Peptides against a protein of PDB entry 6B4E. Designs and how they scored, part 15

Target 1, 295 residues: chain A of PDB entry 6B4E
Amino acid sequence: TNFDKISKMFWHYKDKIAQIKQDIVLPIKKADVNVRNLLSRHKRKINPKFGQLTNSNQQLFKIQNELTQLINDTKGDSLAYHWILNFIAKAVVHQAETEVRVKPESALPLGKLTLYLLVQFPELQELFMARLVKKCPFVIGFTCEIDTEKGRQNMGWKRNNENKWEDNTSYDERMGGILSLFAIITRLQLPQEFITTTSHPFPIALSWHILARICNTPLNLITNTHFVILGSWWDAAAVQFLQAYGNQASKLLILIGEELTSRMAEKKYVGAARLRILLEAWQNNNMESFPEMSP

## One batch from the design tools (peptide; made by RFdiffusion4, then SolubleMPNN)

Design b2_p22_2_s4
Fold by OpenDDE base, seed 3:
Structure b2_p22_2_s4 (fold): chain B 295 residues (1-295), chain A 22 residues (1-22)
Amino acid sequence: as target 1 above (295 residues)
Amino acid sequence: MKELEEWEKKIEEELEKQRALL
């Protein structure tokens, strides 16, 4: 693992966030009143759609169509189009931080919706990835120290209005929620209409990178959060990961579940204990996946 | 799009290197 390259990637996406602000967000504030009104109306229509997701494919398809229409309505103005996509990118990540955090299996319908939108609107891909990396650097296997203010900020820690850092549980759960969404996206097949015409924007190989990069992370940088997000990843994607890479996947699952947890045993991380349980369940031929969506 | 594609390529290259070590 070349950590310098990972760092460069991290900062690339940080720069992209700054660029989005300068080139998309700020210009819209000065745009024509009609454009601003349009986007305000669309924002209000789009926001509730993510919360309307259920474990129903029929409902998913309905929402996909509704969002597609709403996004297409903005294509006549490039700036408006990019603004609405950036809004969607933020909204999806926010949904992961809230809904998926408390109900991990909700990552499946959210991931399906997101993957559809990423393929249908390719300009969303960079906007979404930048938002993911900003909020949860674990999605690219980036880790830095969190003993400094800047380190915590880089790793996506939030402060409250009293300038107090969020509690560890809140951080862990948010990171787990975001990572669950990303993991689901990586393991989903493209919608049938795109399989022959488009490559997967975030394929299962990106899950491999997450696991491998964490395994190679200096042990002094490994925290409970690493194990929490690995557990979240496991629930979301381990079955499909094994299907994709077979024996090589097994080796990597053993590395995270057994070797990495053992190396950090002295820390008594709760996330590590959970990951051990997941490993043991797998060893007992009881690996579980999220339930499939209803028709 | 180009920037993401470039990073994806780099990720794939790194993945290939890591697979060779496993």
Scores: peptide ipSAE 0.033, ipTM 0.650, DockQ to the pose 0.061
Fold by OpenDDE base, seed 1:
Structure b2_p22_2_s4 (fold): chain B 295 residues (1-295), chain A 22 residues (1-22)
Amino acid sequence: as target 1 above (295 residues)
Amino acid sequence: MKELEEWEKKIEEELEKQRALL
């Protein structure tokens, strides 16, 4: 693992967030009133769609078509198009922070929708990745110290209006929700209409990077959150990860489930205890995946 | 550990090749 490369990638996406604000979000405030009105209407129509997802593929396809039409309506204005995609990127991540957090299996329909949009609208890819890295640096295996305010901010910690940090449980759950979504995206196959024409924008190899980079992270930087997000990843993608990489996947799962948890045993992290339970379940041939969606 | 690092490198190389094709 090259941590300098990971750090450069982290800061690249932090800079991208600043660029998006400067080049997309702020300029639209000065755009023509008709464009602003269009985007306001589209925002109101788009925002509820993510909460309308169920375990139904039929409902998924309906929402995909509705969102596709709404996004296409903005293509006549490049700034409007990029603004609506940035809004979608933010909305998807917000859905992961709120709903996937409390119902991890909801990552599957959300991930399928997101993957479809990422392929259908390639300009969404950088906007989405930048938002993911800002909110949950674990998606690229980035870790820094959280003993400073800047360190906490870099790791996606939130403060309230009273400048108080969120509690550890809230942070852990939010990171788990976001990582569950990302893990699902990495293990999904492309929709049938794209499988022969497009490469996967966020393939299963990115899950390998998450696990390997965490395993190579200096132990003094490992927190309960690392184990929580590994557990979230496990529920979301471990079965498909084993299918993709076979024996090498097994070695990496043992490394996170046994070796990393053992090295940190003195900390008595609750997330580590859960990850050990997941390892033991797998060793007993009881590895579970999220249920497949209905027709 | 060394074996996993070698696999990580191979996977990174494959990802870079795929990105170059995009």
Scores: peptide ipSAE 0.159, ipTM 0.780, DockQ to the pose 0.617
Fold by OpenDDE base, seed 5:
Structure b2_p22_2_s4 (fold): chain B 295 residues (1-295), chain A 22 residues (1-22)
Amino acid sequence: as target 1 above (295 residues)
Amino acid sequence: MKELEEWEKKIEEELEKQRALL
């Protein structure tokens, strides 16, 4: 694992967030009133769509079509187009922080929608990744110390209006929700209409990076959150990961489930205990995946 | 561990090639 490369990538996306604010978000506030009104109407139509997702492919396709039309309506103005994509990127991550957090299986329809949009609108890819890395650096296998204010901020910890840090459980659950979404995206096949024309924007190899980079992280930086997000990843993608990489996938799953948990046993992390249970279920040929969506 | 590092390197190289084509 090249940690210097990971750090450079992390800071690249942090800079991208600042750039998005400067070049997209702030300029729209000064844009023509007609453009601002258009975007306000579109925002109001788009925002509820993510909460309207169900375990139905029919409902998914409906929402995909509606969002596609709404986004296409903005293409005549480059700034408006990028603004609406940035809004979508933020909304998707927010849905992961709130809904996927409490219902992990909801990552599947959300992930399918997101993957479709990422392929249909390639400019969404950098906007989405920047938002993911800002909120959950674990998606690229980045870890830093959380003993400092800056370290906690870099790892996506939030403060309330009273400048108090969020509780550990809230942080763990939010990180788990975001990582579940990302894991799902990495293991999904492209929609049939794109398989022959487009490469997968966030392929299953990115799941390999998450696991490998966490395994190589200095043990003094490993927290309960690392095990929580590994468990979230496992539920979301372990079956498909094994299908993709076979014996090498098995070795990596054993490494996180047995070796990493054993090395950290003295900490008695609840997330580690759950990950061991998932490993044992797999060893007993009882590995579960999220149910497939209904037609 | 050494074998996993070699695979990680190969996967990383493949991802870099894919990104360079975009």
Scores: peptide ipSAE 0.158, ipTM 0.780, DockQ to the pose 0.505
Fold by OpenDDE base, seed 4:
Structure b2_p22_2_s4 (fold): chain B 295 residues (1-295), chain A 22 residues (1-22)
Amino acid sequence: as target 1 above (295 residues)
Amino acid sequence: MKELEEWEKKIEEELEKQRALL
């Protein structure tokens, strides 16, 4: 693992967030009233769509079409187009932080929708990754110390209005929700209409990077959150990961489930205990995946 | 660990090739 490369990626996306604010978010506030009104209407129509997802492919396709139309309505104005995509990127991550954290299987329809949008609107890719890395650096396997204020901020910790850090459970759940979404995206196949024309923007190899980078992370930086997000990843993608990489995937799953948990056993992390249970279930031929969506 | 690093490198190389095709 090249940690310098990971750090450079992390800061690249941090810079991208600043750029988005300067080049997209702030300029639109000064845009023509008609453009602002259009975007306000579109925002109100788009925002509820993510909550309308169900375990139905028919409902998914309906929402995909509705969102596609709403986004296409903005293409005549580049600034408006990028603004609406940035809004979508934020909304998707927010849905992961709120819904997926409490119902991990909801990552599947959300991930399918997101992957479709990422392929249909390529400009969404950098906007989405920047938002993901800001909120959950684990998606690129970045870890830093959290004993400093800046370290906690870099790792996506939030403060409330009283400047108090969020509790560990809230942080763990949010990180788990976001990572579940990302894991799902990495293991999904492209929609049939794109397979021959487009490469997968966030392929299963990115799941490999997450796991490998965590395994190579200095042990003094490993926290309960690392095990929580590994467990979330496992539920979301372990089956498909094994299908993709076979014996090499198996070795990596053993490394995270057995070796990494054993090295950290003295900490008695709840997330590590759960990951060991997942490993044991797999060893007993009881590895589960999220249920497939209905037609 | 060493074997895993070698695989990580191979996968990264494959990702780079895929990006170059885009």
Scores: peptide ipSAE 0.161, ipTM 0.780, DockQ to the pose 0.659

Design b2_p22_4_s2
Fold by OpenDDE base, seed 1:
Structure b2_p22_4_s2 (fold): chain B 295 residues (1-295), chain A 22 residues (1-22)
Amino acid sequence: as target 1 above (295 residues)
Amino acid sequence: SMEKKEQEEFEKELEELEKKYS
């Protein structure tokens, strides 16, 4: 694992967030009133769509079409188009932080929708990834110390208006929600209409990198959160991961489930205990996946 | 449908990890 490379990736996306603010978010405030009004209307229409997802493919397709139309309506103005995509990127991540957090299986329809949009609108990819890395650096396997204010900030910790940090449980759950979404995206197949024309923007190899990088992280930087997000990933993608990489996948799952947890046993992390339970379930041929969506 | 090159890269990473946890 090249940690310098990972660090460079992390800061690349941090810079991208700053660039987005400077070049997209702030300029739109000075745009023509008609453009601002258009975007305001579209924002109001788009926001509810993510919460309207169910385990129904029919509903998914409906929402896909509606969002596609709304996004296409902005293409006449490049700035407006990029603004609406950035808004969607933020909204999707927010949905992961709130709904997926409490209902992990909701990551499946959300992930399918997101993957569709990422392929349909390629400019969304960098915007989305930047937002993901900012909110949950674990998606690229980045870890830093959290003993400092800056370290916590880099790892996506939030503070309220009184400068009080969020509690550990809240942080863990948010990270788990975001990672669940990303894991789902990496293990989904492209929609049928894109399979022959487009490469997967976030393929399952990215899941490999998450696990391998965490497994290779200096042990003094490993926290309960690492195990929580590994558990979230496991629920979301372990079955498909094993299908994709077979024996190599098995070896890596054993490394994180057995070896990493064993090395950290003295910490008595709750997340680690859960991960061991997941490992044991797998060893007993009882590995579960999220239910497939209905027609 | 894993590519050979990717498999080789993963093997190297696994070897590194196995060494870490040996």
Scores: peptide ipSAE 0.700, ipTM 0.953, DockQ to the pose 0.686
Fold by OpenDDE base, seed 3:
Structure b2_p22_4_s2 (fold): chain B 295 residues (1-295), chain A 22 residues (1-22)
Amino acid sequence: as target 1 above (295 residues)
Amino acid sequence: SMEKKEQEEFEKELEELEKKYS
């Protein structure tokens, strides 16, 4: 694992966030009033859509179509188009931080919607990844120390209005929610209409990189959060991961589930304990996946 | 299924990890 490369990737996306603010978010504030009004209306229409997702593919398709139309309405103005995509990127990640956090299986419909949008609107890809990395660096396997304020900030820790750090449980759950979404996206097949014309923007190989990079992370940087997000990933994608990479997948799952947890046993991380339970379930041929969506 | 090139890369990474945890 080239950690310098990973760090460069991390900072690339941090820079992208700054660029988005400079080139998209701020300029739109000075845009024509009609454009601003359009975007305001669209924002209000788009926001509820993510909460309208259910375990129904029919509902998913309805929402996909509605969002597609709303986004297409902005294509006449490049700045407006990019602004709305950036808004969607933020909204999707926020949904992962809130809904997926408490209901991991909701990552499936959200992931399907997101993947559709990522393919339908390719410009969303960089916007989305930048937001993901900012909020949850684990999606690219980045880890830094959290003994400093800057380190915590880099790893996506939040402070409240009283400048107090969020509690560990809240952080862990948020990271787990975001990672669940990303994991789902990586293991989903492209919608049928895109399979022959487009490559998967975030393929299952990205899940491999997450696991491998975490597994190779210096042990002194490994925290409970790492195990929590690995568990979240496991629930979201382990079955499909094994299907994709077979024996190699098995080896990597054993490395994270057995070896990494063993090396960190003295820490008695709750997340690690859960990961061991997941490993054992797999060993007993009881690995579970999220339920498939209804027609 | 996976590409041969990807498989080779993964194998290399696994070898590195196995050394770490040996």
Scores: peptide ipSAE 0.699, ipTM 0.953, DockQ to the pose 0.687
Fold by OpenDDE base, seed 5:
Structure b2_p22_4_s2 (fold): chain B 295 residues (1-295), chain A 22 residues (1-22)
Amino acid sequence: as target 1 above (295 residues)
Amino acid sequence: SMEKKEQEEFEKELEELEKKYS
């Protein structure tokens, strides 16, 4: 594992967030009133769409079409177009932090929608990845110490208005929700209309990197959160991961499920205990995946 | 399908990890 490369990638996206604010978010506040009004209306129409997702493919297709039209309405103005995509990136991640956090299987319809949008609007890819890395560095396998304020901030910890850090449980659940979404995206097939013309923007190899990088992380940096997000990933993508990479996938799953958990046994992490249960279920040929969506 | 180059990269990663946990 090249940790220098990972660090450079992390800071690239941190810089991208700052750039987005400077070049997209702030300038739009000074834009023509008609543009601002358009974006305000679109924001109000777009925002509820993510919460309207269900386990229905019909509903998914409806929302895809509606969002496509709304986004296309902004293409005449480059700044407006990028602003609406950035808004969508934020909204999707927020949905992962809230809804997927409490209902992991909701990652499937959200992931399908997101993947569609990422392919349909390629400019969304960098905006979305930057937001993901800012909120959940685990998506690229980045880990740093959290003994300092800066370290916690880098790892996506939030403070409330009283400058108090969020609870460990809240942090774990948020990270799990975000990673569930990302894991789903990596293991989904492209929609039929794109499969022959476009490469997958976030392929399943990115799941490999998450697992391998975490597994190779210095043990003194491993926390309960690492095991929580690995468990979330497992529920979301383990079946498809095994299908994709076969024996190599099996070896890596054993490394994280057995070896990493064993090395950290003295910590008695609840996330590690759950991961052990998932490993055992797999060993007993009882690995489960999220149910497929209805027609 | 898995690309040959990707498979080779993953094999190197696995070897490194196996060494870590040996």
Scores: peptide ipSAE 0.700, ipTM 0.953, DockQ to the pose 0.700
Fold by OpenDDE base, seed 2:
Structure b2_p22_4_s2 (fold): chain B 295 residues (1-295), chain A 22 residues (1-22)
Amino acid sequence: as target 1 above (295 residues)
Amino acid sequence: SMEKKEQEEFEKELEELEKKYS
């Protein structure tokens, strides 16, 4: 594992966030009133749609079509187009932090929608990844110390209005929610209309990198959160991961489920305990996946 | 599907990890 490369990638996306603010968000505030009004209307129409997802593919397709139309309405103005995509990127991640956090299986319809949008609107990819990395650096396997304020900020910790850090449970759950979404995206097949014409923008290899990089992280930097997000990933993608990479996947799952947890046993992390349970379930041929969506 | 190049890369990573946890 090249940790320097990962760090560079992390900071690349941090810089991208700053660039987005400078080049997209702030300029729109000074844009023509008609453009601002258009975007305001579209924002109000788009935002509720992520919460309208269900376990129904029919509903998913409806939402996909509606969002596609709304996004296409902005293509006449490049700045407006990028602004709406950035808004969508933020909204999707926010949905992961809130809904997926409490209902992990909701990652499936959200992931399908997101993957569709990522393929349909390629400019969304960098915007989305930047937001993901900012909020949950685990998506690229980045880890740093959290003993400093800057370290905590880099790892996506939030402070409330009283400048108090969020509690560990809240942080763990948010990270788990975001990681669940990302994991789902990586293991989903492209929509049928794109499968022969487009490469997967966030393929399952990215899941490999998450696991491998965490497994290779210095043990002194491993926290309960690492195990929580690994568990979230496991629920979301382990079955498909094994299908994709076979014996190599199996070896890596054993490394994180058995070896990493064993090395950290003295910490008695609750996330690690859950990961052990997932490992044992797998060993007993009882690995579960999210249920498929209904027609 | 997994490509040969990807498989080779993963094998190298696994070897590194196996050494870490040996």
Scores: peptide ipSAE 0.699, ipTM 0.953, DockQ to the pose 0.693

Design b2_p22_5_s1 (from b2_p22_5, 8 letters changed)
Fold by OpenDDE base, seed 1:
Structure b2_p22_5_s1 (fold): chain B 295 residues (1-295), chain A 22 residues (1-22)
Amino acid sequence: as target 1 above (295 residues)
Amino acid sequence: SELEELLKELEEELEKLEEELK
């Protein structure tokens, strides 16, 4: 694992967030009133769509079509188009932080929707990834110290208005939710209409990178959160990961489930305990995946 | 195949990981 490259990638996306603010978000405030009104209307229509997802593919397709139309309405103005995509990127991540956090299986319909949009609107890819990395740097296997304020900020910790950090449980759950979504995206097949014409924007190999990079992370930087997100990833993608990489996947799952947890046993992390349970379930031929969506 | 090549690369990565975690 080349941590220098990972760090560079991390900061690239951090810079991208700043750029988005300067080049997309702020300028739109000065845009023509008609454009602002359009975007306001579209924002109001788009935002509820993510919460309308169910375990139904039919509902998914409906929402896909509705969002596609709404986004296409903005293509006449490049700034408006990018603004709406950035809004969607933020909304998707927010949904992961709130809904997926408490209902991990909801990552499946959300992930399918997101993957569709990422392929349909390629400009969303960088916007989405930047938002993911900002909120949950674990998606690229980045870890830094959290003994400083800047370190915590870099790792996606939030402060309230009183400058108080969120509690550990809240942070863990948010990270788990976001990573669940990303994990799902990496293991999903492209929609049928794109499978022959487009490459997967965030393929299963990115899951490999997450696991490998975490395994190679200095032990002094490993926290309970690492194990929590690994558990979230496991629930979301372990079955498909094994299908993709076979014996190599098995070895890596053993590394994270047995070796990494053993190395950190003295810390008695709750997340690590859960990960061991997942490993044991797998060893007993009881690995579970999220249920497939209905037609 | 592309998959076979990828798996070969993964094997190399795993070997490194195993050594590092010992």
Scores: peptide ipSAE 0.028, ipTM 0.656, DockQ to the pose 0.205
Fold by OpenDDE base, seed 2:
Structure b2_p22_5_s1 (fold): chain B 295 residues (1-295), chain A 22 residues (1-22)
Amino acid sequence: as target 1 above (295 residues)
Amino acid sequence: SELEELLKELEEELEKLEEELK
């Protein structure tokens, strides 16, 4: 694992966030009142759509079509188009932080919707990835020390209005929610209409990178959060990961489930204990995946 | 330890595989 490269990627996306603010968000505030009003209306229509997702493919397709129309309405103005995509990127990640964290299986419909949008609107890809990395750098396997304020900020820790850091459980759950979404996206097949025309923007290989990079992370930087997000990933993608890479996938799952947890046993991380349970379930031929969506 | 050696071997193998997936 080339950690310098990972760090470079991390800061690339940090810079992208700054660029988005400067080139997309701030300019819209000065845009024509008609454009601002249009975007305001669209924002209000778009935002609730993510919460309207269910385990129904029919409902998913409905929402996909509605969002597609709303986004297409902005294509005549490049700035407006990018603004609405950035809004969507933020909204999707926010949904992962709030809904997926408490209901991990909701990552499936959200992931399907997101993947559709990422393919349908390629400009969303960079915006979405930047937001993901900012909020949850684990998605690219980035880890730094959290002994400093800057380190915690880089790892996506939030402070409340009293400048107090969020509690560990809240952080773990948020990271787990975001990573669940990303994991789902990586293991989903492209919609049928795109399979022959486009490549997967965030393929299953990115899941491999996450796991491998975490395994190669210096042990002194490994925290409970690492195991929590690995568990979240496992629930979201382990079955499909095994299908994709076979024996090599098995080696990596054993490495994280048995070897990494064993090395950190003295820490008695709750996340590690859960990961071991997942490993044991797999060993007993009881690996579970999220239920498939209904028609 | 044998465990540490195994981890090292697997890590090296996985790193190679990761590079191939890029």
Scores: peptide ipSAE 0.033, ipTM 0.675, DockQ to the pose 0.388
Fold by OpenDDE base, seed 3:
Structure b2_p22_5_s1 (fold): chain B 295 residues (1-295), chain A 22 residues (1-22)
Amino acid sequence: as target 1 above (295 residues)
Amino acid sequence: SELEELLKELEEELEKLEEELK
């Protein structure tokens, strides 16, 4: 693991967030009133769509089509188009922070929708990844110390209006929700219509990177959150990960489930305990995945 | 195959990881 490279990647996306604000968000505030009105209407129509997802593929396809139409309506203006995509990127991550955190299996329909949009609208990819890395650096296996305010900020910790950090449980759940979504995306197959024409924008190899990079992270930087997000990843993608990489996947799962948890046993992390339970379930041939969506 | 090449790279990475964890 090249940590310098990971750090450079992290800061690249942090810079991208700043660039998005400068080149997309701020300029639209000064745009023509008709454009602003269009985007306002579209925002209001788009935002509820993510909450309308169910375990139904039929419902998913309906929402995909509706969003596609709404996004296409903005293509006549490049700034408007990028603005709406950035809005979608933010909305998807927000949905992961709120809904997926409490109902992890909801990551499946959300992930399918997101993957579809990422392929259908390639410009969404950088916008989405930038937002993911900002909110949950774990998606690229980045970790820094959280003993400083800047460190906590870099790792996606939030402060309330009283300048108080969010509690550990809230942070863990948010990170778990976001990571669940990303994990699902990495393990999903491209929709049939894109398989022959497009490569997967966030393939299963990115899951490998997450696990490997966390395993290589200095132990003094490992927290309960690391184990929580590993557990979230496990629920979301472990079955498919094993299918993809076979014996090598097994070795890596053992590394995170047994070796990493053992090394941190003195900390008595709740997340680590859960991960060990998942490992044991797998060893007893009881590994579970999210239920498949209905037709 | 592309998969075999990927797995080779992953094996090398995994070996390095295991050594680092020792």
Scores: peptide ipSAE 0.025, ipTM 0.647, DockQ to the pose 0.159; fails the geometry check
Fold by OpenDDE base, seed 5:
Structure b2_p22_5_s1 (fold): chain B 295 residues (1-295), chain A 22 residues (1-22)
Amino acid sequence: as target 1 above (295 residues)
Amino acid sequence: SELEELLKELEEELEKLEEELK
């Protein structure tokens, strides 16, 4: 693992967030009143859609169509178009932080919707990845120390209005929710209409990078959060990961489930204990995945 | 470490697989 490359990628997306504010968010506030009104209306219509997802593919397709129409309405104005995509990127990540956090299996319909939008609207890809990296650097396997304020901020820790850090459990769960969504996206197949014409924007190889980079992370930087997000990833994508890479996948799963947990045993991390349970379930041919969506 | 070497090997194999799929 080349950590210099990972660091550069991390800061690239941090810069992208700043650029988005300067070039998209702030300018729209000064845009024509008609454009602002349009975007306000669209925002109000779009925001509830993510919460309307269920385990139904029929419902998914309905929402996909509705969002597609709403986004297409903005294409006549480049700034408006990018603004609405940025809003969607933020909304999707927010849904992961809230709903997926408490109901991991909800990542599947959300991931399917997101993947569809990422392919249908390619400009969403950079906006979405930037938001993911800002909120959960684990999606690219980035880790830094959290003993400083800046370190915590870089790793996506939040402070409340009283300038108090969120508790460890809240942070772990949020990271797990976001990572679950990303993991699902990486293991989903493209919709049938795109398979022959488009490459997967966030393929299963990105899951490999997450696992490998975490395994190569200096042990003094490994926290309970690392094991929590690995467990979240496991629930979301381990079955499909094994299907994709076979024996090599098995080796990597053993590395995270057995070797990494063993090396950190003295810390008695709850997340590590859960990961060991997942490993044992797999060894007993009881690996589970999220249920498939209904027609 | 042994772990790091193994991971390096796996990453290299992944890269080969990716090249084969192109």
Scores: peptide ipSAE 0.028, ipTM 0.645, DockQ to the pose 0.343

